# Peptides against a protein of PDB entry 7K3S, part 10

Target 1, 60 residues: chain A of PDB entry 7K3S
Amino acid sequence: MEELSGKPLSYAEKEKLKEKLAFLKKEYSRTLARLQRAKRAEKAKNSKKAIEDGVPQPEA

## One batch from the design tools (peptide; made by RFdiffusion4, then SolubleMPNN)

Design b1_p10_6_s3 (from b1_p10_6 with K6P E7V)
Fold by OpenDDE base, seed 1:
Structure b1_p10_6_s3 (fold): chain B 60 residues (1-60), chain A 10 residues (1-10)
Amino acid sequence: as target 1 above (60 residues)
Amino acid sequence: VKLGLPVKEP
């Protein structure tokens, strides 16, 4: 088994990885918030359409 | 397929 005993990351490499991780976490949170907003907007469109089509909304 | 963690052999 190749030991992944790569040279220990320098302080600068560790800080660069922390920055990349912080950026990725921010973009993940932004994307998740967009998806949750899109799902709510889709539910609101479907509710408006079902009211327009005279179909009883299933309870919440 | 057994997903084993790599056991450190001594």
Scores: peptide ipSAE 0.011, ipTM 0.426, DockQ to the pose 0.009
Fold by OpenDDE base, seed 2:
Structure b1_p10_6_s3 (fold): chain B 60 residues (1-60), chain A 10 residues (1-10)
Amino acid sequence: as target 1 above (60 residues)
Amino acid sequence: VKLGLPVKEP
């Protein structure tokens, strides 16, 4: 096993890395939720157009 | 190649 021959991170360095990881996870989740909403909105627009083009307008 | 987990020997 290649021992990762690096100086052990201090407690403060480990906590700072945990904060950065928590921030990145939050921003990832926010971005993913935006992407999923955008994809659902696109699908809803395409389905509404397909219904509108498929319903003969009632001749008045 | 068998990837064995490193057994920490005591």
Scores: peptide ipSAE 0.009, ipTM 0.397, DockQ to the pose 0.007
Fold by OpenDDE base, seed 3:
Structure b1_p10_6_s3 (fold): chain B 60 residues (1-60), chain A 10 residues (1-10)
Amino acid sequence: as target 1 above (60 residues)
Amino acid sequence: VKLGLPVKEP
């Protein structure tokens, strides 16, 4: 077992890692919100199409 | 310092 006694991260490296983690969490949340909006828009599109295909046009 | 991700070799 190679002892991963990796040198303890400096304070600056820990802060840089915290910043990267905060950025990644923000981008994840933005991506999740986009995905949720896309899924809602798709559901709304499919429901509108189902209503439009379900109304027999009155023959004139 | 290149922070290599620890690649856990199998």
Scores: peptide ipSAE 0.052, ipTM 0.619, DockQ to the pose 0.011
Fold by OpenDDE base, seed 5:
Structure b1_p10_6_s3 (fold): chain B 60 residues (1-60), chain A 10 residues (1-10)
Amino acid sequence: as target 1 above (60 residues)
Amino acid sequence: VKLGLPVKEP
């Protein structure tokens, strides 16, 4: 069992890690919102095409 | 944002 005997992180190192985590969470949320918007736009395009082709829409 | 690692020089 390797004891992760890492020296206790200084206050400044902990704050820097919090900033890194906050940045990564923000970029993740932004990317997720873009992906969800793209999927909705694709669904809306497919649904519009299915209406034009006379295919009954699956109820939401 | 370039979050530089603190390089602790020996």
Scores: peptide ipSAE 0.078, ipTM 0.683, DockQ to the pose 0.011; fails the geometry check

Design b1_p10_6_s4 (from b1_p10_6 with E7V)
Fold by OpenDDE base, seed 3:
Structure b1_p10_6_s4 (fold): chain B 60 residues (1-60), chain A 10 residues (1-10)
Amino acid sequence: as target 1 above (60 residues)
Amino acid sequence: VKLGLKVKEP
């Protein structure tokens, strides 16, 4: 088994990877919240259309 | 934000 003895990451490299991971987690959460909002907005549009198509317009 | 690791090439 080749020990992939990659040089141990310096403290600064580890902190930079933690910063990258925190940024990626934030952008993921932001994107997920946008997707969930879009899906809710689509469902709300479809429910409004179903209510509008199901109410007989009162003849004027 | 440029998240560059400066890999100092040997």
Scores: peptide ipSAE 0.097, ipTM 0.705, DockQ to the pose 0.010
Fold by OpenDDE base, seed 5:
Structure b1_p10_6_s4 (fold): chain B 60 residues (1-60), chain A 10 residues (1-10)
Amino acid sequence: as target 1 above (60 residues)
Amino acid sequence: VKLGLKVKEP
């Protein structure tokens, strides 16, 4: 068994890892919010097209 | 945020 006994991280290294994790969580949340907005916009376009195709154009 | 650990070499 290779002991993954890497030297214990200093307090400063642990705080730097917490900062990196907080940043990555923030960027993940922004990307997820963009994806959810894109999916909602696609659904809204499909629903608008279904309404436009289902409304008889007023014959002039 | 700069993604780097400064490993202090011994």
Scores: peptide ipSAE 0.100, ipTM 0.711, DockQ to the pose 0.010
Fold by OpenDDE base, seed 2:
Structure b1_p10_6_s4 (fold): chain B 60 residues (1-60), chain A 10 residues (1-10)
Amino acid sequence: as target 1 above (60 residues)
Amino acid sequence: VKLGLKVKEP
């Protein structure tokens, strides 16, 4: 195991990593919200098709 | 925004 005993990160480097982490968390949340919206839209499309095809809706 | 770490090589 190479000990990554690199010099301790400066204050400025730590703040830069915090900014990167905050950005990545924001983009993750935005992507997750898009995925959830897409899944809801797909479910709604499939439910409409199942009604049209005369298939009984699964009761809730 | 370029999220670059400038690694200062020694």
Scores: peptide ipSAE 0.097, ipTM 0.707, DockQ to the pose 0.011
Fold by OpenDDE base, seed 4:
Structure b1_p10_6_s4 (fold): chain B 60 residues (1-60), chain A 10 residues (1-10)
Amino acid sequence: as target 1 above (60 residues)
Amino acid sequence: VKLGLKVKEP
């Protein structure tokens, strides 16, 4: 195992990595919320289609 | 937002 003994990051580099991580967490949360909304919208469309096609709704 | 690391060139 080569130890990735890179030079220690400066204070400024560490703060810049914290800023990058905070941005990435924000974009992740935004993407997850969009995905969850899309999944709920798909379920609602499929339920509407199953009613229209005369398929008995699976009781929740 | 461009989160650049300013590499201080030597």
Scores: peptide ipSAE 0.104, ipTM 0.716, DockQ to the pose 0.011

Design b1_p10_7_s1 (from b1_p10_7 with E7V E9D)
Fold by OpenDDE base, seed 2:
Structure b1_p10_7_s1 (fold): chain B 60 residues (1-60), chain A 10 residues (1-10)
Amino acid sequence: as target 1 above (60 residues)
Amino acid sequence: VKLGLEVKDV
């Protein structure tokens, strides 16, 4: 078992990890927003196609 | 923001 008892992180190392975490949270939120827009666009495209192809929409 | 991974050679 590697002793995870590494030297306590310096203040500077902790602040660098906080900066990295804040960046990752921002990129996650941006990616999630892109995914949600893509899913909405796909649903809108599929609904338009179902109307054009004369397929009855499944009732909600 | 450049995410520098400082590789500390130990």
Scores: peptide ipSAE 0.096, ipTM 0.712, DockQ to the pose 0.012
Fold by OpenDDE base, seed 1:
Structure b1_p10_7_s1 (fold): chain B 60 residues (1-60), chain A 10 residues (1-10)
Amino acid sequence: as target 1 above (60 residues)
Amino acid sequence: VKLGLEVKDV
């Protein structure tokens, strides 16, 4: 296991990494919320179509 | 926000 014995990051480098991590966490949460919205919209589309086609929706 | 890693070669 090669210990990555790099020079300790400066305060400024650590703060830049914290900013990057905060940004990535925000974009992840935004992407997850979009995915969850898309899945809900797909379920709602399928439910509307099944009502229109006269097919009983299986109760979840 | 341009999160540039300037990798300056040392």
Scores: peptide ipSAE 0.099, ipTM 0.716, DockQ to the pose 0.012
Fold by OpenDDE base, seed 5:
Structure b1_p10_7_s1 (fold): chain B 60 residues (1-60), chain A 10 residues (1-10)
Amino acid sequence: as target 1 above (60 residues)
Amino acid sequence: VKLGLEVKDV
């Protein structure tokens, strides 16, 4: 058994780790929101293209 | 937020 004898993190190191985790969670949420918006925009483009291809252009 | 690990040399 290799004891993971990492000295217990100091209070300051624990607070710094919490700050890093909060930042990573925020950046993850922003990236997820961008991905969801991109997927919605793709679906909207495909739906708009299907409507545009289904409307008979008025012959001049 | 600066994402640094300060490695304290032992």
Scores: peptide ipSAE 0.101, ipTM 0.719, DockQ to the pose 0.011
Fold by OpenDDE base, seed 4:
Structure b1_p10_7_s1 (fold): chain B 60 residues (1-60), chain A 10 residues (1-10)
Amino acid sequence: as target 1 above (60 residues)
Amino acid sequence: VKLGLEVKDV
């Protein structure tokens, strides 16, 4: 196991990593919200189709 | 934010 015993990160390097992690957390949350919205929209399309297929077309 | 990692060659 190569020891990840790199030199201790400077204060500036630690702050840069914290900023990168905060950005990644924000992009993750945005992506998760998009996925949840897509799943809700798919369910809404499937329910609309089930209603349309369940209404007897009035024969003209 | 540029996520660039400076890889220093060892």
Scores: peptide ipSAE 0.090, ipTM 0.704, DockQ to the pose 0.012

Design b1_p10_7_s2 (from b1_p10_7, 3 letters changed)
Fold by OpenDDE base, seed 2:
Structure b1_p10_7_s2 (fold): chain B 60 residues (1-60), chain A 10 residues (1-10)
Amino acid sequence: as target 1 above (60 residues)
Amino acid sequence: VKLGLPVKDV
């Protein structure tokens, strides 16, 4: 097992990793909110279709 | 200076 004796990350490298992590967390939260909105919209469409297919169209 | 990834010698 070669110890990953990589030089300790500089302060600047650690801050750059924190910024990348903060960005990824923000994009994750945004994507999750979009997914939840899409799932709610799909359920709302399926409920409207189930009501429309369940009402006998009055023959005009 | 070419930053080579360490090739794991097997």
Scores: peptide ipSAE 0.028, ipTM 0.511, DockQ to the pose 0.008
Fold by OpenDDE base, seed 3:
Structure b1_p10_7_s2 (fold): chain B 60 residues (1-60), chain A 10 residues (1-10)
Amino acid sequence: as target 1 above (60 residues)
Amino acid sequence: VKLGLPVKDV
């Protein structure tokens, strides 16, 4: 078993990891918000098309 | 210092 006792991260390395984690969380949140917006826009498009095609909207 | 991710050799 190779002792994965890697040298303790310096304060600067820990802060750099915190910054990277904060950036990644921000990009995740932006991507999630974009995905949710796209899903809502797709639902609205499909709803508009179903009305145009004379298909009864499933009432929510 | 290159922070190598520990590649677990599979």
Scores: peptide ipSAE 0.062, ipTM 0.654, DockQ to the pose 0.011
Fold by OpenDDE base, seed 1:
Structure b1_p10_7_s2 (fold): chain B 60 residues (1-60), chain A 10 residues (1-10)
Amino acid sequence: as target 1 above (60 residues)
Amino acid sequence: VKLGLPVKDV
């Protein structure tokens, strides 16, 4: 099987990949925090609606 | 389909 051992990445290429990885990790963390906030907001809306509709909330 | 890591033939 052909070893995809292309030429070793230069220092500059490695630093560019580290920067891209750091950016992607930051955007992932931001997206995860938004998703978790959205899930909490949905739970709060469902709790408000169930109080308004007189329905017992299932204990989480 | 066996997804094997490339084994280096030494």
Scores: peptide ipSAE 0.024, ipTM 0.492, DockQ to the pose 0.009
Fold by OpenDDE base, seed 4:
Structure b1_p10_7_s2 (fold): chain B 60 residues (1-60), chain A 10 residues (1-10)
Amino acid sequence: as target 1 above (60 residues)
Amino acid sequence: VKLGLPVKDV
């Protein structure tokens, strides 16, 4: 097993990594919420089209 | 060639 014998990260380097991780978690949550909203909107559009294509227009 | 995995005694 290759020992990851890198020099121990300084306190400042550890805090900078924590900030980067917090930012990435926030952007992940934002992207996930957008994806879930898009999937719900697509389902709502597909259900509306299925109703519109299934009504025979009354030929008057 | 047999690649022996190093058994690390714990």
Scores: peptide ipSAE 0.022, ipTM 0.360, DockQ to the pose 0.007

Design b1_p10_7_s3 (from b1_p10_7 with E7V)
Fold by OpenDDE base, seed 2:
Parts: sequence; C-alpha cells; structure tokens
Structure b1_p10_7_s3 (fold): chain B 60 residues (1-60), chain A 10 residues (1-10)
Amino acid sequence: as target 1 above (60 residues)
Amino acid sequence: VKLGLEVKEV
C-alpha cells in the first residue's frame, strides 16, 4: 500500500475542503427533500387510485 | 462555487 504521506494540507486547502463539504451537504439535503416529496406524491397518487378501484386502504 | 479538483501533477 503506497502510504499517501502527502504533505499536510495548508490552512487554505483545509478551508477550501470545508467549503466543498458544506456545499455537498447542502445539495444532498436538497436532493433528499426532493426525493421524499416525490415519494409522498407517488403514495398519494397510488392511494387515490386504490380508492377509485374499490380496494380497501390499509389501515394505518 | 466551482467544484474543481485541481489535480496538481507533480
């Protein structure tokens, strides 16, 4: 295993990595919220169809 | 914010 004994990151390089990480966390949270909204919308669509088709809703 | 990975070739 090559030890990636690269020179220690400078203060400026560490701050740049923190900014990149903060951006990625923000975009992840935004994407997750969109996915959760899409799943809720799909569940609501499927529930409406099941009521229309006369299928008993699973009780909560 | 440009997410550029500056690959420094050494």
Scores: peptide ipSAE 0.088, ipTM 0.704, DockQ to the pose 0.012
Fold by OpenDDE base, seed 4:
Structure b1_p10_7_s3 (fold): chain B 60 residues (1-60), chain A 10 residues (1-10)
Amino acid sequence: as target 1 above (60 residues)
Amino acid sequence: VKLGLEVKEV
């Protein structure tokens, strides 16, 4: 097994990596918030449809 | 933040 002991990253490379990770975390959080909003909108659509179709809503 | 990938050609 070749040890993945690549040369130690310079200070500048570590800071660039931290910046990339911070950006990725921000885009992940934005995507998660969109997904959660979509899921809430789908639930609201399904509840409206079930009322319109005369189906008894499961009491929460 | 522009993710500049400087591709150094080898």
Scores: peptide ipSAE 0.082, ipTM 0.692, DockQ to the pose 0.012
Fold by OpenDDE base, seed 1:
Structure b1_p10_7_s3 (fold): chain B 60 residues (1-60), chain A 10 residues (1-10)
Amino acid sequence: as target 1 above (60 residues)
Amino acid sequence: VKLGLEVKEV
């Protein structure tokens, strides 16, 4: 195990890493919300089409 | 937010 025996990060470097982590968490949450919205829109499209085509929806 | 790591080589 190479211990990454690097010098301890300065206060300023730690704050920059916290800022980067907060940004990445925000972009992750935004991307997840877009994916969930897309999946809901796809299900709603498929259900509307299956009702129009007279196909019984499987109850979830 | 500028995500740059300025790696200053010392």
Scores: peptide ipSAE 0.097, ipTM 0.719, DockQ to the pose 0.011
Fold by OpenDDE base, seed 5:
Parts: sequence; C-alpha cells; structure tokens
Structure b1_p10_7_s3 (fold): chain B 60 residues (1-60), chain A 10 residues (1-10)
Amino acid sequence: as target 1 above (60 residues)
Amino acid sequence: VKLGLEVKEV
C-alpha cells in the first residue's frame, strides 16, 4: 500500500482549492444552462415545423 | 482563477 501520505494542505492551499472548486462548479452550471437552452430551442424548432407543415398554405 | 498547481520543489 503506497501511503498517499501527501503532506496536509496548508490553510492557503485549502482556500485555493475551494476557489478552484467554486470556479469549476460555476463553469459546469453555465455549460448545463447552455445545453438546456439548446435542447429547448431544438424542441421549439421541431414544434414550429410541425405547425407550419400542418397549416394549409393559402392557395393564391 | 488560474488553474495552476504550483509544484514547490523541496
């Protein structure tokens, strides 16, 4: 068993790690919001196309 | 936020 005897992180290293984790959580949330918006936009396009294909074009 | 590990050589 290699003891993962990493020296205990200093207070400053722990605070820097918390800052990095908070940043990663923020970027994850932004990416998730973009993905959810893209999925909603795709559903809206498919719904609009289904309405446009179901409306009889007024014959001129 | 800079995503660097400063490796302090000891």
Scores: peptide ipSAE 0.095, ipTM 0.715, DockQ to the pose 0.011

Design b1_p10_7_s4 (from b1_p10_7 with E6P E7V)
Fold by OpenDDE base, seed 3:
Structure b1_p10_7_s4 (fold): chain B 60 residues (1-60), chain A 10 residues (1-10)
Amino acid sequence: as target 1 above (60 residues)
Amino acid sequence: VKLGLPVKEV
């Protein structure tokens, strides 16, 4: 078993890791919000199409 | 310092 006694991260390395983690969490939240908007837009498109295909045009 | 991700050799 190679002792992964990795040298303790310096304070600066820990702060840089916190910054990277905060950035990654922000980008994840933005991506999730985009995905949720896309899913809502797709549902709204599919519901509009189902209404348009479901109204028989009155023959004149 | 290259922060290598620990590749766990399986």
Scores: peptide ipSAE 0.053, ipTM 0.637, DockQ to the pose 0.011
Fold by OpenDDE base, seed 2:
Structure b1_p10_7_s4 (fold): chain B 60 residues (1-60), chain A 10 residues (1-10)
Amino acid sequence: as target 1 above (60 residues)
Amino acid sequence: VKLGLPVKEV
């Protein structure tokens, strides 16, 4: 096994990396939620058009 | 309490 012969990170460096990881996870989750909302909104627009093109407008 | 990562014996 290749020992990763890096100097051990200090406690402060490890805590700073944990903060960065927590921030990145939060921004990822926010971006994923935006993408999922956009995909749902696109599907809802396409379904409304398919219903509108499939319902003969009542002749007034 | 030494939280050692499991040393896989070679």
Scores: peptide ipSAE 0.027, ipTM 0.518, DockQ to the pose 0.008
Fold by OpenDDE base, seed 1:
Structure b1_p10_7_s4 (fold): chain B 60 residues (1-60), chain A 10 residues (1-10)
Amino acid sequence: as target 1 above (60 residues)
Amino acid sequence: VKLGLPVKEV
């Protein structure tokens, strides 16, 4: 078992890592919300196309 | 493996 014998991170280095982790979590949540919105928009477009292809146009 | 959080000794 390779003991990660890295020098113990200073208080300042730990706070900098916490800040980076908070930033990454924020960008992840924003990206996930965009992806979920895009998936809902695609489902709504596909549902509209299925209605348009399923209505017999009235032959006039 | 003891993950010691730094306790702030005030």
Scores: peptide ipSAE 0.069, ipTM 0.674, DockQ to the pose 0.008
Fold by OpenDDE base, seed 4:
Structure b1_p10_7_s4 (fold): chain B 60 residues (1-60), chain A 10 residues (1-10)
Amino acid sequence: as target 1 above (60 residues)
Amino acid sequence: VKLGLPVKEV
């Protein structure tokens, strides 16, 4: 087992990693919200097509 | 092990 004998990160390096993690969490949340919106829009389009193809127009 | 928060001297 190679011991990850990396030098202990300085305080400044730890703060820089916290900032990077906060940025990545923000971009992840934005991407997830876009994906959820796209999935809802797709479901709404597919539901409209299923109603239009599934109702025989009553011949008047 | 107490992880002391580094106090930033102002």
Scores: peptide ipSAE 0.063, ipTM 0.659, DockQ to the pose 0.008

Design b1_p10_8_s1 (from b1_p10_8, 3 letters changed)
Fold by OpenDDE base, seed 4:
Structure b1_p10_8_s1 (fold): chain B 60 residues (1-60), chain A 10 residues (1-10)
Amino acid sequence: as target 1 above (60 residues)
Amino acid sequence: PERSKNPKYL
């Protein structure tokens, strides 16, 4: 087992890493919400097309 | 001068 006996991070370095991690988690959540919205929009578009192709236009 | 016990400056 390599003991990762690297120099202990200072309090300031730990807080800077926590801030970076919080930022990355926020950007991940925003990207995930965009992806979920896009998937819902695509499903709604495909559902509208399936209804429009499934109604024989009454010959006027 | 009391050296600030604030862990940000330790």
Scores: peptide ipSAE 0.054, ipTM 0.576, DockQ to the pose 0.007
Fold by OpenDDE base, seed 5:
Structure b1_p10_8_s1 (fold): chain B 60 residues (1-60), chain A 10 residues (1-10)
Amino acid sequence: as target 1 above (60 residues)
Amino acid sequence: PERSKNPKYL
């Protein structure tokens, strides 16, 4: 058992760490939501292109 | 060393 023999964090250090963790969780969720939107937008563009490429150009 | 004043050790 590697005893993490660090000095016990003060109350203020623990609260600062909790705040940093809350911020990191928020930024992670924001980034994940952005990636999910980007992936949906890419699928929507690819479906529009597949419809446009699937319309036979009227032979003139 | 600032002893954390935990009331369990007063």
Scores: peptide ipSAE 0.042, ipTM 0.567, DockQ to the pose 0.006
Fold by OpenDDE base, seed 3:
Structure b1_p10_8_s1 (fold): chain B 60 residues (1-60), chain A 10 residues (1-10)
Amino acid sequence: as target 1 above (60 residues)
Amino acid sequence: PERSKNPKYL
């Protein structure tokens, strides 16, 4: 078994990793909120098209 | 020198 004796991360490396993780969590949450908004907007567009295609235009 | 238990020096 190779000793994964990776030198214990220094305090500075641990803090840098925490900052990276906090940034990644923030960007994930932002991306998820955008995706959820896009999915709601797509459903709202599809429901409008389903109403427009389901109303027979009165032949003028 | 007693290594301070301060996490800044770990």
Scores: peptide ipSAE 0.057, ipTM 0.576, DockQ to the pose 0.007
Fold by OpenDDE base, seed 2:
Structure b1_p10_8_s1 (fold): chain B 60 residues (1-60), chain A 10 residues (1-10)
Amino acid sequence: as target 1 above (60 residues)
Amino acid sequence: PERSKNPKYL
């Protein structure tokens, strides 16, 4: 086990890392919400197309 | 002494 022999991060470095982590968590949540919206929109388009093409909806 | 930029001591 390499001892994490790194100099202890200063208070300012720790706060900067907390801010970066908060930002990344926010951007992740925003991206995930966008992806979930896109998947729902794609499913709705595919369902509309399958009804229009007379193709039986594949059972879930 | 490096003044710790700790807001508890500012």
Scores: peptide ipSAE 0.059, ipTM 0.633, DockQ to the pose 0.008

Design b1_p10_8_s2 (from b1_p10_8, 4 letters changed)
Fold by OpenDDE base, seed 3:
Structure b1_p10_8_s2 (fold): chain B 60 residues (1-60), chain A 10 residues (1-10)
Amino acid sequence: as target 1 above (60 residues)
Amino acid sequence: PERSPNPKYL
């Protein structure tokens, strides 16, 4: 068993890691919201094309 | 019960 007996992180190192984790969680959430917006915009474009292609032009 | 030392003071 490799003892992962790395020296216990100081309080300051633990707080720095918590801040880094909070930042990464925020950036993840921002990226996810952007991705979800892009997917919704793509679906909305595809639904508009389906409505325009489904209106029979009135024969003049 | 030994209070785990507050890591702020370690």
Scores: peptide ipSAE 0.076, ipTM 0.645, DockQ to the pose 0.007
Fold by OpenDDE base, seed 1:
Structure b1_p10_8_s2 (fold): chain B 60 residues (1-60), chain A 10 residues (1-10)
Amino acid sequence: as target 1 above (60 residues)
Amino acid sequence: PERSPNPKYL
């Protein structure tokens, strides 16, 4: 068993870690929203091209 | 009811 022989994190260190975690969660959410927008735009582009090329759209 | 000590002063 690795003894977690580290001194307990101070209140200030715990708050700094909470701020970092909140920042990372915000950046994750922004990146996810960008990815979802890109995926929707790609699907819309591909669907428009398939209609233009006379390919029957698979009914969803 | 004892108020749980504020973690700022633990």
Scores: peptide ipSAE 0.064, ipTM 0.623, DockQ to the pose 0.008
Fold by OpenDDE base, seed 4:
Structure b1_p10_8_s2 (fold): chain B 60 residues (1-60), chain A 10 residues (1-10)
Amino acid sequence: as target 1 above (60 residues)
Amino acid sequence: PERSPNPKYL
């Protein structure tokens, strides 16, 4: 058992780590939302191409 | 009365 014999973090150090963790969680959620939007946009492009290739353009 | 140390500096 590695005793976590590190000096206990002060209250101020713990709050600083909580702020960093909250920031990281926020940036992760933003990145995930961008990825989900990109995947939806790709699916929407592929569905539009499938409709355009499946409708014979009426010869004018 | 010993002022309890502020928990911000413990």
Scores: peptide ipSAE 0.071, ipTM 0.620, DockQ to the pose 0.006
Fold by OpenDDE base, seed 2:
Structure b1_p10_8_s2 (fold): chain B 60 residues (1-60), chain A 10 residues (1-10)
Amino acid sequence: as target 1 above (60 residues)
Amino acid sequence: PERSPNPKYL
């Protein structure tokens, strides 16, 4: 097991990394929610177009 | 009672 022979991070450095990680997790979740919303909107648009074009809906 | 050392100064 390689001992992580790095100088131990100060309390302030550890808290700063926790803040950065919390921020990145929040931005990831926000981006994922936007992507999921976009995918649902695209599916709804494509379903509407398929009805208008007389294409049989794929039986789900 | 010894105040527990503030982790900010460890």
Scores: peptide ipSAE 0.066, ipTM 0.625, DockQ to the pose 0.007

Design b1_p10_8_s3 (from b1_p10_8, 4 letters changed)
Fold by OpenDDE base, seed 4:
Structure b1_p10_8_s3 (fold): chain B 60 residues (1-60), chain A 10 residues (1-10)
Amino acid sequence: as target 1 above (60 residues)
Amino acid sequence: PERSENPKYL
């Protein structure tokens, strides 16, 4: 087993990695919120179509 | 010289 005893990261390198991780978590959360909104919009569109196809328009 | 307790310089 090669011990991945790489040089310990400096404090500055650790903080830079924490900043990158925080940014990626923020972008993930934003993307997830967009996906959830899109799925809700699709469900709302399909529900409206099911109501319009199910009501015979009364002949005037 | 007091070694700065600031972890940025440790």
Scores: peptide ipSAE 0.056, ipTM 0.587, DockQ to the pose 0.007
Fold by OpenDDE base, seed 5:
Structure b1_p10_8_s3 (fold): chain B 60 residues (1-60), chain A 10 residues (1-10)
Amino acid sequence: as target 1 above (60 residues)
Amino acid sequence: PERSENPKYL
C-alpha cells in the first residue's frame, strides 16, 4: 500500500479542487453534447446525400 | 483545545 504520504490538503485547497472538478465535469458534458450533435448532423447530411444521389436526374 | 469538527480548523 503506497501511502500517499502527502501533507493533508487544507480546507481551502479541498474547496479549490472541488471547484476544478465541477468545472472539468461541465466542460466534459459540453464537449460530449457537441460531439453527439456533430454525429447526428453528419448522419443527417449523409441521409440527404443518399436521397439526392438516389433521385435519377431527369434525362434531358 | 477541543478539535472542533469544523472543517475550517482541520
Scores: peptide ipSAE 0.057, ipTM 0.596, DockQ to the pose 0.007
Fold by OpenDDE base, seed 1:
Structure b1_p10_8_s3 (fold): chain B 60 residues (1-60), chain A 10 residues (1-10)
Amino acid sequence: as target 1 above (60 residues)
Amino acid sequence: PERSENPKYL
């Protein structure tokens, strides 16, 4: 059994880890929002193109 | 025992 007898993290170390976790959660949420926006933009482009390709252009 | 309840010293 590895003795996980590491010294307990100090209050300052715990607060630093909480700050890092809050930062990572914020960056994750920002990245996810960008990805969701990109997927919505692709779907909107594909839907517009599918409508435009389904209208026979009147040959003038 | 002046253990200040300040979490900085816990």
Scores: peptide ipSAE 0.056, ipTM 0.590, DockQ to the pose 0.007
Fold by OpenDDE base, seed 2:
Structure b1_p10_8_s3 (fold): chain B 60 residues (1-60), chain A 10 residues (1-10)
Amino acid sequence: as target 1 above (60 residues)
Amino acid sequence: PERSENPKYL
């Protein structure tokens, strides 16, 4: 087991890592919300197409 | 020298 004998991070380095982590969590949540919206929109489009393919066009 | 418990100086 390599002892993680890395020099202790300074307070400033720890705060910078906390800021990076907060940013990444925010971007993850934003991306997840976009993905969920896209999946709902795709389901709505596929449902419309299934209705249009299931309506016999009246032969005029 | 009082080592301030301020985490900025730890």
Scores: peptide ipSAE 0.057, ipTM 0.596, DockQ to the pose 0.007

